Peptides against a protein of PDB entry 4X86. Designs and how they scored, part 1

No score or structure here was measured in a lab: all are predicted.

Target 1, 56 residues: chain A of PDB entry 4X86
Amino acid sequence: EGPQLLLSEAVSRAAKAAGARPLTSPESLSRDLEAPEVQESYRQQLRSDIQKRLQE
Positions, changes and structure headers below are counted from each chain's first letter, unless a header gives other numbers.
Peptide ipSAE is a variant of ipSAE made for these designs: the mean of its two directions, with the distance scale d0 fixed at 1.0 Angstrom where the peptide's residues are scored. Compare it only between designs on the same protein; published cut-offs may not carry over.
A fold fails the geometry check if it doesn't show the stated peptide or something in it is severely misdrawn.

## One batch from the design tools (peptide; aimed at target 1 P3 Y42)

Design b1_p8_1 (made by RFdiffusion4)
Pose (drawn by RFdiffusion4):
Structure b1_p8_1 (pose): chain A 56 residues (1-56), chain P 8 residues (1-8)
Amino acid sequence: as target 1 above (56 residues)
Amino acid sequence: SLIELAYL
């Protein structure tokens, strides 16, 4: 489809492809991925990378 | 990386 805008959904897909199951729960992992610092860092990385590829 | 996760 396209680049995942939600980090929580990106991690879930990656874990499924890696066959990884959480020691805790998917709900606990998702809560931690929603921490503002983590979501903001992800958004900035996405913005920077998209702009760079657009620089062609 | 975070970018690799977005494009997986």

Design b1_p8_1_s1 (made by RFdiffusion4, then SolubleMPNN; from b1_p8_1, 3 letters changed)
Fold by OpenDDE base, seed 2:
Structure b1_p8_1_s1 (fold): chain B 56 residues (1-56), chain A 8 residues (1-8)
Amino acid sequence: as target 1 above (56 residues)
Amino acid sequence: SLLDLANL
């Protein structure tokens, strides 16, 4: 449960905003970022960040 | 934070 945001999408947006390009293919980067363990870690961090914001 | 990143 909780927010389901893709790290791969977040990274791609950040890269676009910064005018940055990966040294490898975007597909390869997305594959790594879409790994279940990575996505779960990201979800946990987002949840933690939201909780921190709610406490401010 | 990663939350900020997600909001981009």
Scores: peptide ipSAE 0.138, ipTM 0.697, DockQ to the pose 0.529
OpenDDE base, seeds 1, 3, 4, 5: peptide ipSAE 0.135, 0.135, 0.135, 0.136; ipTM 0.694, 0.691, 0.693, 0.696

Design b1_p8_1_s2 (made by RFdiffusion4, then SolubleMPNN; from b1_p8_1, 3 letters changed)
Fold by OpenDDE base, seed 1:
Structure b1_p8_1_s2 (fold): chain B 56 residues (1-56), chain A 8 residues (1-8)
Amino acid sequence: as target 1 above (56 residues)
Amino acid sequence: SLLDLAEL
């Protein structure tokens, strides 16, 4: 279980906060961002970044 | 802790 940190959700929130719109359809963007290999890379990078901050 | 982050 645990909290889920989805790249697609992160990008969506960031885009809305910035008032940005994708040049392609939102569905197409979501499809790319929800690919399992992309999500796994994001998870690993996020974990790494947080660990780096904790060690600073 | 760093161990807690392992669940990510």
Scores: peptide ipSAE 0.036, ipTM 0.588, DockQ to the pose 0.071
OpenDDE base, seeds 2, 3, 4, 5: peptide ipSAE 0.036, 0.033, 0.031, 0.034; ipTM 0.590, 0.576, 0.544, 0.585; seed 2 fails the geometry check

Design b1_p8_1_s3 (made by RFdiffusion4, then SolubleMPNN; from b1_p8_1 with E4D Y7E)
Fold by OpenDDE base, seed 5:
Structure b1_p8_1_s3 (fold): chain B 56 residues (1-56), chain A 8 residues (1-8)
Amino acid sequence: as target 1 above (56 residues)
Amino acid sequence: SLIDLAEL
């Protein structure tokens, strides 16, 4: 439930916006960023950042 | 921040 904010998607968008390409491949980068522990850390960071924004 | 990245 709720919006899904994936680190792999965020990095992909940022890379496109910056005109940056991975030296290996987009698929390899996505694979690393979609690792469960990495995504969980991202989720926790997003939650923390949102809470900080609400407190500002 | 990571939120900033997600908003791109």
Scores: peptide ipSAE 0.041, ipTM 0.598, DockQ to the pose 0.507
OpenDDE base, seeds 1, 2, 3, 4: peptide ipSAE 0.040, 0.040, 0.040, 0.040; ipTM 0.597, 0.599, 0.599, 0.595

Design b1_p8_2 (made by RFdiffusion4)
Pose (drawn by RFdiffusion4):
Structure b1_p8_2 (pose): chain A 56 residues (1-56), chain P 8 residues (1-8)
Amino acid sequence: as target 1 above (56 residues)
Amino acid sequence: EFLTEAIE
């Protein structure tokens, strides 16, 4: 489809492809991925990378 | 690798 805008969903697809199951629960992992600092860092990385590929 | 593929 396209680049995943939600980091929680990106991590869930990555873990599934890696066959990884959480020690805690998917719900606990998602709560931690929603921390503002983590989501903001992801959004900034995405913005920077898209702009760079657009620079062609 | 898996995280990059999931993001893209």

Design b1_p8_2_s1 (made by RFdiffusion4, then SolubleMPNN; from b1_p8_2, 5 letters changed)
Fold by OpenDDE base, seed 5:
Structure b1_p8_2_s1 (fold): chain B 56 residues (1-56), chain A 8 residues (1-8)
Amino acid sequence: as target 1 above (56 residues)
Amino acid sequence: SALEAAIR
């Protein structure tokens, strides 16, 4: 439940904005970022961060 | 708020 934003998408946007490129490949990076446990951790952190902002 | 409730 809650926001369903992809960490891989967030990182891709951030990397593009910063002009950063992975040493390996974008695909390899995306694969790691799309791992279920990583995405779940990101979802929880995102939920927490949004809650903090809403409660301020 | 509605948003706060949705992400609880």
Scores: peptide ipSAE 0.032, ipTM 0.572, DockQ to the pose 0.100
OpenDDE base, seeds 1, 2, 3, 4: peptide ipSAE 0.030, 0.031, 0.029, 0.029; ipTM 0.560, 0.568, 0.557, 0.558

Design b1_p8_2_s2 (made by RFdiffusion4, then SolubleMPNN; from b1_p8_2, 5 letters changed)
Fold by OpenDDE base, seed 4:
Structure b1_p8_2_s2 (fold): chain B 56 residues (1-56), chain A 8 residues (1-8)
Amino acid sequence: as target 1 above (56 residues)
Amino acid sequence: DALEQAIR
């Protein structure tokens, strides 16, 4: 339920915007970023950060 | 807030 905010997608966009390239293959990085435990931690952090911004 | 509800 709610919008799916993928860490892998966010990192890809941020890297492109910054002109940054991973030292490993993009596929390997994406695989690691798509791990369920990593995604869940990101979701929690993102929710917290957005809530803080809404209170500013 | 509507956004807070959407991202829960």
Scores: peptide ipSAE 0.030, ipTM 0.527, DockQ to the pose 0.085
OpenDDE base, seeds 1, 2, 3, 5: peptide ipSAE 0.027, 0.027, 0.024, 0.028; ipTM 0.516, 0.514, 0.513, 0.518; seed 5 fails the geometry check

Design b1_p8_2_s3 (made by RFdiffusion4, then SolubleMPNN; from b1_p8_2, 4 letters changed)
Fold by OpenDDE base, seed 5:
Structure b1_p8_2_s3 (fold): chain B 56 residues (1-56), chain A 8 residues (1-8)
Amino acid sequence: as target 1 above (56 residues)
Amino acid sequence: DALRRAIE
C-alpha cells in the first residue's frame, strides 16, 4: 500500500553509481531480483533496518 | 506514519 521499494531498483541505482556492469545480462539480473521471495525478503530487511535506525 | 506505510 506504500511506495514500492524495489530491490531491482536499488541494485540498478547502485550499479550505475559504481559504474558497474553485469557480467551476464541485465535482464537475467532483473529477473532474479524481481522474484517475489527475494523482494519480500528485501522488504522485511529494509523494514528491520529502518526500525533499528529509528530506535538509535 | 508515512515511513511505516512505505515499508509495511
Scores: peptide ipSAE 0.119, ipTM 0.700, DockQ to the pose 0.089
OpenDDE base, seeds 1, 2, 3, 4: peptide ipSAE 0.117, 0.112, 0.105, 0.114; ipTM 0.700, 0.694, 0.687, 0.695

Design b1_p8_2_s4 (made by RFdiffusion4, then SolubleMPNN; from b1_p8_2, 4 letters changed)
Fold by OpenDDE base, seed 2:
Structure b1_p8_2_s4 (fold): chain B 56 residues (1-56), chain A 8 residues (1-8)
Amino acid sequence: as target 1 above (56 residues)
Amino acid sequence: SALEEAIR
């Protein structure tokens, strides 16, 4: 239930769109971004942002 | 959603 978006995927897509490359390996970055606590924080942020938009 | 469209 709720947004089913991975932060790692979002960052990868954003980086691609911006033509940006990480200073470290993409795998290392993904490992950090896929940490459960990080993903949960992102999920909460997405949920909050969506709720804010609904209130506009 | 707008968010999904923005990050896809």
Scores: peptide ipSAE 0.070, ipTM 0.556, DockQ to the pose 0.206
OpenDDE base, seeds 1, 3, 4, 5: peptide ipSAE 0.069, 0.034, 0.033, 0.033; ipTM 0.570, 0.531, 0.532, 0.537

Design b1_p8_3 (made by RFdiffusion4)
Pose (drawn by RFdiffusion4):
Structure b1_p8_3 (pose): chain A 56 residues (1-56), chain P 8 residues (1-8)
Amino acid sequence: as target 1 above (56 residues)
Amino acid sequence: VLIELAYS
């Protein structure tokens, strides 16, 4: 489809493709991925990368 | 790694 805008869904997909199951729970992992610092860092990385590819 | 996750 496209680049995943939600980090929590990107991580869920990656874990499924890697066959990884959490020691805790998907709900606990998702709660931690929603921490403002983690989501903001992800948004900034996405913005920077998209702009760079657009620089062609 | 974060970019690789977005394009997975």

Design b1_p8_3_s2 (made by RFdiffusion4, then SolubleMPNN; from b1_p8_3, 4 letters changed)
Fold by OpenDDE base, seed 4:
Structure b1_p8_3_s2 (fold): chain B 56 residues (1-56), chain A 8 residues (1-8)
Amino acid sequence: as target 1 above (56 residues)
Amino acid sequence: DLIALAEL
């Protein structure tokens, strides 16, 4: 429930924009970025950063 | 928006 802001998707899009490619494989990178603890930390950071921007 | 630019 609620909006799903995935770190793996954000990194993939950012890498594409920068013309960057993983040294190992995109699959391995995605697996690491989709780890629950990593995704939760990203969600918390996004929420905090958005709230900060709204206060400016 | 860098993410939006990546989709172009």
Scores: peptide ipSAE 0.028, ipTM 0.509, DockQ to the pose 0.155
OpenDDE base, seeds 1, 2, 3, 5: peptide ipSAE 0.026, 0.027, 0.025, 0.027; ipTM 0.540, 0.542, 0.537, 0.544

Design b1_p8_3_s3 (made by RFdiffusion4, then SolubleMPNN; from b1_p8_3, 5 letters changed)
Fold by OpenDDE base, seed 5:
Structure b1_p8_3_s3 (fold): chain B 56 residues (1-56), chain A 8 residues (1-8)
Amino acid sequence: as target 1 above (56 residues)
Amino acid sequence: SLLALAEL
């Protein structure tokens, strides 16, 4: 449950903000970042970091 | 906004 937090979306937004462009296409980068194991690791880390922030 | 990074 909860909002869907996609690593691929986060990285894409960060890249745009930084003016960074991948050597390949943004779509290729997003595809790599959407790998299930990568996304799950990101979700777990995000959840942990949010909880830490709530405790500050 | 929060952007978290993890070791993969």
Scores: peptide ipSAE 0.029, ipTM 0.570, DockQ to the pose 0.171
OpenDDE base, seeds 1, 2, 3, 4: peptide ipSAE 0.027, 0.027, 0.027, 0.028; ipTM 0.575, 0.575, 0.576, 0.579

Design b1_p8_3_s4 (made by RFdiffusion4, then SolubleMPNN; from b1_p8_3, 4 letters changed)
Fold by OpenDDE base, seed 5:
Structure b1_p8_3_s4 (fold): chain B 56 residues (1-56), chain A 8 residues (1-8)
Amino acid sequence: as target 1 above (56 residues)
Amino acid sequence: SLLDLAYL
């Protein structure tokens, strides 16, 4: 499918795969991870990681 | 890296 560009979706999938459930709720976790500043930080870090891979 | 997370 390709890389998950949304942090909330990436974390959700990772948690499901690991059988891990947040103490609050998946919905609450997603809400927090969908905050603009959090998503922006993820985007920037992901871009940086991609650039590193391209340079290897 | 986060790429590993993104591709899960």
Scores: peptide ipSAE 0.505, ipTM 0.873, DockQ to the pose 0.701
OpenDDE base, seeds 1, 2, 3, 4: peptide ipSAE 0.504, 0.503, 0.495, 0.502; ipTM 0.872, 0.873, 0.871, 0.872

Design b1_p8_4 (made by RFdiffusion4)
Pose (drawn by RFdiffusion4):
Structure b1_p8_4 (pose): chain A 56 residues (1-56), chain P 8 residues (1-8)
Amino acid sequence: as target 1 above (56 residues)
Amino acid sequence: YLSEAIEG
């Protein structure tokens, strides 16, 4: 489809493809991924990388 | 895996 805008969904896909199951729960992992610092860092990385590819 | 998941 396209680049995942939600980090929580990106991690869920990645773990499923890697066959990884959490020690805790998917709900606990998702709660931690929603921490503002983590989501903001992801948004900034995405913005920077898209602009760079656009620089062609 | 994470890179591939992000790229869709």

Design b1_p8_4_s1 (made by RFdiffusion4, then SolubleMPNN; from b1_p8_4, 3 letters changed)
Fold by OpenDDE base, seed 2:
Structure b1_p8_4_s1 (fold): chain B 56 residues (1-56), chain A 8 residues (1-8)
Amino acid sequence: as target 1 above (56 residues)
Amino acid sequence: ALEEAILG
């Protein structure tokens, strides 16, 4: 439930903001970032970081 | 509550 916070989207946004482009295929990078284990780790880290920031 | 609100 709630908004999907994909690592691939976050990386894409960050790269655009920084004016950075990968030397490898953007599609290949996105595919790797969308792997289930990677996304799950990102979700856990994101949750933890937000909780720490809010002290909850 | 926080997890549900942000991550679902």
Scores: peptide ipSAE 0.033, ipTM 0.603, DockQ to the pose 0.195
OpenDDE base, seeds 1, 3, 4, 5: peptide ipSAE 0.033, 0.033, 0.031, 0.032; ipTM 0.594, 0.594, 0.587, 0.592

Design b1_p8_4_s3 (made by RFdiffusion4, then SolubleMPNN; from b1_p8_4, 4 letters changed)
Fold by OpenDDE base, seed 2:
Structure b1_p8_4_s3 (fold): chain B 56 residues (1-56), chain A 8 residues (1-8)
Amino acid sequence: as target 1 above (56 residues)
Amino acid sequence: ALEQAILG
């Protein structure tokens, strides 16, 4: 439950904001970023970072 | 609470 915090989505947004485009296929990059182990690591890191910021 | 907000 809760909002989906996808690394692939975050990277896409960041790339757009920065005007950056990968030289390889965007679909291939997204696929790599959506790998379960990568997504799980991102979720854990995001949780940790937010907790640190809030000191909780 | 924060963990639930992130993970659902």
Scores: peptide ipSAE 0.027, ipTM 0.563, DockQ to the pose 0.151
OpenDDE base, seeds 1, 3, 4, 5: peptide ipSAE 0.026, 0.026, 0.025, 0.026; ipTM 0.559, 0.557, 0.557, 0.563

Design b1_p8_5 (made by RFdiffusion4)
Pose (drawn by RFdiffusion4):
Structure b1_p8_5 (pose): chain A 56 residues (1-56), chain P 8 residues (1-8)
Amino acid sequence: as target 1 above (56 residues)
Amino acid sequence: SLVDLAYL
């Protein structure tokens, strides 16, 4: 489809493809992925990369 | 990087 805008969904897909199951729960992992610092860092990385590819 | 996960 396209680049995943939600880091929680990106991680979930990656874990499923890697066959990894959490020691805790998907709900606990997702709660931690929603921490503002983590979501903001992800958004900035996405913005920077998209602009760079657009620089062609 | 975290952004590599967006392209999976």

Design b1_p8_5_s1 (made by RFdiffusion4, then SolubleMPNN; from b1_p8_5 with A6S)
Fold by OpenDDE base, seed 2:
Formats: structure tokens, sequence, C-alpha cells
Structure b1_p8_5_s1 (fold): chain B 56 residues (1-56), chain A 8 residues (1-8)
């Protein structure tokens, strides 16, 4: 439930904007970033960060 | 995977 906040999408956009490039391959990076545990950790962190910001 | 950040 809730909005889909994809780490892979966020990293892709950020890397493009910053001129960063994967040293292995884009596909390898995407695979790592789309791992369920990584995505879940990102979701939790993002939610936590937003909540903290709202509490300031 | 590794990411090159040299151009940041």
Amino acid sequence: as target 1 above (56 residues)
Amino acid sequence: SLVDLSYL
C-alpha cells in the first residue's frame, strides 16, 4: 500500500542528473537496487525521514 | 555494483 517509492528509479534519476555512471553495468546496478531487502530498507528510511521532517 | 562519482 501507499505510494511506490522505488530506489532504483530514484538512483537512476539522480545518477543521470549528476553525471554518475556505474562501473560495472547499468543492469547489474539495477539488479542490486531492485533486491527486495534493499527496496524495503529504502522505503523504511524514506518514510522515517519524511516523518522526521514533518516533526521539525 | 559500483558507481563512479568522479564528476560530481
Scores: peptide ipSAE 0.041, ipTM 0.613, DockQ to the pose 0.072
OpenDDE base, seeds 1, 3, 4, 5: peptide ipSAE 0.040, 0.040, 0.039, 0.040; ipTM 0.609, 0.611, 0.605, 0.611

Design b1_p8_5_s2 (made by RFdiffusion4, then SolubleMPNN)
Fold by OpenDDE base, seed 3:
Structure b1_p8_5_s2 (fold): chain B 56 residues (1-56), chain A 8 residues (1-8)
Amino acid sequence: as target 1 above (56 residues)
Amino acid sequence: SLVDLAYL
């Protein structure tokens, strides 16, 4: 419940919603998406987008 | 947007 800040979790849920399945295991996909630099970029983007929404 | 993605 509530917003998900982890990119790996967001992608997993988006894939399920779209009916898409990775060719490899979901765990392998999550492992790649949990790289610190990827997660930090996602966090920064979320922060930026939230700020934009608040200013609209 | 990525914000929308976070709410899935």
Scores: peptide ipSAE 0.034, ipTM 0.581, DockQ to the pose 0.648
OpenDDE base, seeds 1, 2, 4, 5: peptide ipSAE 0.032, 0.033, 0.032, 0.022; ipTM 0.573, 0.584, 0.575, 0.508

Design b1_p8_6 (made by RFdiffusion4)
Pose (drawn by RFdiffusion4):
Structure b1_p8_6 (pose): chain A 56 residues (1-56), chain P 8 residues (1-8)
Amino acid sequence: as target 1 above (56 residues)
Amino acid sequence: DEELLEQL
């Protein structure tokens, strides 16, 4: 479809494709992925990369 | 990609 805007859904997809199951639970992992610093860093990386590909 | 930037 397109680039995943939610880091939590991107990680869930990646883990499923890697066959990885969490030691804790998906709910615990998602809670940690929603930490403001982590979500903000992801948003900034996405913004930077999209602008760069647009630079063609 | 421009639409994605609006959503960010």

Design b1_p8_6_s1 (made by RFdiffusion4, then SolubleMPNN)
Fold by OpenDDE base, seed 2:
Structure b1_p8_6_s1 (fold): chain B 56 residues (1-56), chain A 8 residues (1-8)
Amino acid sequence: as target 1 above (56 residues)
Amino acid sequence: DEELLEQL
């Protein structure tokens, strides 16, 4: 029930903030970023990064 | 804090 921290959403927001556009279609990029294994890796990275920051 | 980490 918590907020869904999707990599695709994070990348979309970052790209918008930077004024960057994908070389391919946004839909193709989103498809790659929404792959289950990629999302799982992102989840693990987020957990690790937050834990590191809490320990600093 | 722990609840947020459990959700990730």
Scores: peptide ipSAE 0.034, ipTM 0.599, DockQ to the pose 0.453
OpenDDE base, seeds 1, 3, 4, 5: peptide ipSAE 0.034, 0.034, 0.033, 0.034; ipTM 0.596, 0.596, 0.591, 0.597; seed 4 fails the geometry check

Design b1_p8_6_s2 (made by RFdiffusion4, then SolubleMPNN; from b1_p8_6 with E3A E6A)
Fold by OpenDDE base, seed 2:
Structure b1_p8_6_s2 (fold): chain B 56 residues (1-56), chain A 8 residues (1-8)
Amino acid sequence: as target 1 above (56 residues)
Amino acid sequence: DEALLAQL
C-alpha cells in the first residue's frame, strides 16, 4: 500500500544518475541488496534518518 | 508524519 522503499531500487537509481556500473553483474548486486536482512536494515535507517530530519 | 513513518 505504501511506497516501496527498496534498497536495490535506490542503488539502481543512484548508479544510473552517477553513470556508475557494478563491478559484478547487476543481478548479483541486486541479489545482495534484496536480502531480507539488508532490506530491513535499510528500511530502519530510512525511518531513523527521516525522524532525525523532522526533528530539525 | 506518523502515518508516513509507519509505512517505513
Scores: peptide ipSAE 0.039, ipTM 0.614, DockQ to the pose 0.486
OpenDDE base, seeds 1, 3, 4, 5: peptide ipSAE 0.037, 0.037, 0.038, 0.038; ipTM 0.608, 0.607, 0.611, 0.612; seed 1 fails the geometry check

Design b1_p8_6_s3 (made by RFdiffusion4, then SolubleMPNN; from b1_p8_6 with E2L E6Q)
Fold by OpenDDE base, seed 1:
Structure b1_p8_6_s3 (fold): chain B 56 residues (1-56), chain A 8 residues (1-8)
Amino acid sequence: as target 1 above (56 residues)
Amino acid sequence: DLELLQQL
């Protein structure tokens, strides 16, 4: 419950919107996108981006 | 504009 900032979900939405499909299996893509270090980097990037927008 | 971020 509440807002979720998942990279895997973001990529999924972006891919659908663009009509793009992964070159590898969706399982392999999900595995890479759900890696803890990748997810944490994404979370930090989003937080930074939001903070920058608030400073504008 | 946070609309783009909300779309992710």
Scores: peptide ipSAE 0.020, ipTM 0.462, DockQ to the pose 0.091
OpenDDE base, seeds 2, 3, 4, 5: peptide ipSAE 0.020, 0.017, 0.017, 0.015; ipTM 0.467, 0.465, 0.470, 0.474

Design b1_p8_6_s4 (made by RFdiffusion4, then SolubleMPNN; from b1_p8_6 with E3A)
Fold by OpenDDE base, seed 1:
Structure b1_p8_6_s4 (fold): chain B 56 residues (1-56), chain A 8 residues (1-8)
Amino acid sequence: as target 1 above (56 residues)
Amino acid sequence: DEALLEQL
């Protein structure tokens, strides 16, 4: 339901756009970025950032 | 709150 706001996906897209490569394997990076606590923190921050921008 | 994210 709705757009999935995954940190792992966001980082992957950003890295590709910047031509950046992680020092570790993409799989290792994904494991860290897909951790539930990390994903939840990202979701909360994204919501907060959007709300702040709407108030500006 | 969640509804805001779903609208993106």
Scores: peptide ipSAE 0.033, ipTM 0.605, DockQ to the pose 0.225
OpenDDE base, seeds 2, 3, 4, 5: peptide ipSAE 0.033, 0.031, 0.032, 0.032; ipTM 0.606, 0.596, 0.599, 0.597

Design b1_p8_7 (made by RFdiffusion4)
Pose (drawn by RFdiffusion4):
Structure b1_p8_7 (pose): chain A 56 residues (1-56), chain P 8 residues (1-8)
Amino acid sequence: as target 1 above (56 residues)
Amino acid sequence: YLTEAIEG
């Protein structure tokens, strides 16, 4: 489809492809991925990378 | 895995 805008969904997909199951729970992992600092860092990385590819 | 998941 396209680049995942939600970091929580990106991690869920990656773990499924890696066959990794959480020690805790998917709900606990997702709660931590929603921490503002983590989501903001992801949004900034995404913005920077998209702009760079657009620079062609 | 994470890179591929992000790229969709």

Design b1_p8_7_s1 (made by RFdiffusion4, then SolubleMPNN; from b1_p8_7, 3 letters changed; failed a check: a repeat of another design)
Amino acid sequence: ALEEAILG

Design b1_p8_7_s2 (made by RFdiffusion4, then SolubleMPNN; from b1_p8_7, 5 letters changed)
Fold by OpenDDE base, seed 2:
Structure b1_p8_7_s2 (fold): chain B 56 residues (1-56), chain A 8 residues (1-8)
Amino acid sequence: as target 1 above (56 residues)
Amino acid sequence: ALEAALLG
């Protein structure tokens, strides 16, 4: 449960905003960032960050 | 700021 945001999408947005281009293909980067353990870590971090912000 | 960054 919680936000259903992919780390891969967040990274893609950040890269575009910064005008940065990865040396690897976007598809390869997305594949790595969509690994279950990576996505779970991101979900936990996202939830934690939101909770911290709500406590401020 | 965090919410704005996440929603784009």
Scores: peptide ipSAE 0.028, ipTM 0.521, DockQ to the pose 0.268
OpenDDE base, seeds 1, 3, 4, 5: peptide ipSAE 0.024, 0.025, 0.024, 0.025; ipTM 0.524, 0.523, 0.526, 0.548

Design b1_p8_7_s3 (made by RFdiffusion4, then SolubleMPNN; from b1_p8_7, 4 letters changed)
Fold by OpenDDE base, seed 5:
Structure b1_p8_7_s3 (fold): chain B 56 residues (1-56), chain A 8 residues (1-8)
Amino acid sequence: as target 1 above (56 residues)
Amino acid sequence: ALQAAILG
C-alpha cells in the first residue's frame, strides 16, 4: 500500500549505475530482494529516511 | 541528494 518503490528496482538501478554485477545469479538476487518481509522493511526504512530529510 | 538518488 502507498507508493510502490521496490527494493529490487532500487538495487537494479544502483548496480547498473555502478557497473556492478552479482556474485551469484541475477535470478537468485532478485528472489531474495522480492521477499515480502524484505520489501516491507525497505518501505519503512525509505519512509523514515525521507521524513528525516524533510525535517532537515 | 536523497530525492535524486531515489528518482535516478
Scores: peptide ipSAE 0.029, ipTM 0.517, DockQ to the pose 0.270
OpenDDE base, seeds 1, 2, 3, 4: peptide ipSAE 0.027, 0.028, 0.027, 0.028; ipTM 0.516, 0.512, 0.517, 0.512

Design b1_p8_8 (made by RFdiffusion4)
Pose (drawn by RFdiffusion4):
Structure b1_p8_8 (pose): chain A 56 residues (1-56), chain P 8 residues (1-8)
Amino acid sequence: as target 1 above (56 residues)
Amino acid sequence: SLTELALL
């Protein structure tokens, strides 16, 4: 479809494709992925990469 | 990478 805007959904999709199940729970993992620093870093990486590909 | 994760 397109680049995943929610890091939590991107990680869930990656784990499923890798056949990885959490030691804790999906809910605990998602809570940690929602930490502001992690979400903000993801958003900045996405912004930077989109702008760069647009530079063609 | 984070970009590769976003493109899954």

Design b1_p8_8_s1 (made by RFdiffusion4, then SolubleMPNN; from b1_p8_8 with T3M L7Q)
Fold by OpenDDE base, seed 5:
Structure b1_p8_8_s1 (fold): chain B 56 residues (1-56), chain A 8 residues (1-8)
Amino acid sequence: as target 1 above (56 residues)
Amino acid sequence: SLMELAQL
């Protein structure tokens, strides 16, 4: 439970905004970023970031 | 931060 933001989406948007393209295929990048352990780590970081903002 | 990244 908690925020459900996809790291793959965040990276995709950032790359698009920067006009950057991966050296490998976008599909491979998405696969890596959508790995459960990676997504869980991202979720935890987002939760931590939100908590920090709430404490400011 | 990653939170800022998610908001892009």
Scores: peptide ipSAE 0.085, ipTM 0.665, DockQ to the pose 0.506
OpenDDE base, seeds 1, 2, 3, 4: peptide ipSAE 0.082, 0.082, 0.082, 0.082; ipTM 0.658, 0.654, 0.657, 0.659

Design b1_p8_8_s2 (made by RFdiffusion4, then SolubleMPNN; from b1_p8_8 with T3M L7E)
Fold by OpenDDE base, seed 4:
Formats: sequence, structure tokens, C-alpha cells
Structure b1_p8_8_s2 (fold): chain B 56 residues (1-56), chain A 8 residues (1-8)
Amino acid sequence: as target 1 above (56 residues)
Amino acid sequence: SLMELAEL
């Protein structure tokens, strides 16, 4: 029921593309990025940004 | 479509 674009996945892909690695641990980073409030904010931002992009 | 984006 619609695609689910996770912030944790987005950050992981971006880090891989940039060749970057977290100083702590990938597990700790994923835990922080998978927090419900963080994911919800990301979902709203992503939706808004894509809508604006389509209307340009 | 915008409707599809609303499902995110």
C-alpha cells in the first residue's frame, strides 16, 4: 500500500555513495534514524519536496 | 501522480 522510503535506508545509501562510515557503529546510527518521530518527519519532508519538484 | 505521492 504505497512505497515506504525509510530515512535509515536513505542515509545508508548516501553514506555508501560518498564512501563515508559512521564513527560509532552502523547499528547505533540505524537505531537513531529508525525512531518513529524521525521517520515521520522525513516522510513529510520527502513528500513535500517531491511535490514541489513536480510542480516546478 | 500527486495522489501516489500522498500515499508515502
Scores: peptide ipSAE 0.035, ipTM 0.580, DockQ to the pose 0.101
OpenDDE base, seeds 1, 2, 3, 5: peptide ipSAE 0.034, 0.036, 0.033, 0.035; ipTM 0.577, 0.581, 0.571, 0.577; seed 2 fails the geometry check

Design b1_p8_8_s3 (made by RFdiffusion4, then SolubleMPNN; from b1_p8_8, 3 letters changed)
Fold by OpenDDE base, seed 5:
Structure b1_p8_8_s3 (fold): chain B 56 residues (1-56), chain A 8 residues (1-8)
Amino acid sequence: as target 1 above (56 residues)
Amino acid sequence: SLMDLAEL
C-alpha cells in the first residue's frame, strides 16, 4: 500500500539524465535493483530521508 | 504529513 517508489526507476531516470550507460546490461542492473531486500531498504531510506527534511 | 510518510 502507498506510493510505489522504485529504486530501479529512480536509477533509470538518473542514468538517463546523466547520459550514463551501465557497463553491463540495463536488464542486469534492473534485476539487481528490483531484488526485494534492496527495494525494501530503499523504501525505508527514502522514508527516513524525507522525514529528516521535513523536520529540518 | 509525517503520518502519510509512515505508509511509504
Scores: peptide ipSAE 0.031, ipTM 0.555, DockQ to the pose 0.097
OpenDDE base, seeds 1, 2, 3, 4: peptide ipSAE 0.030, 0.030, 0.029, 0.030; ipTM 0.554, 0.554, 0.547, 0.554

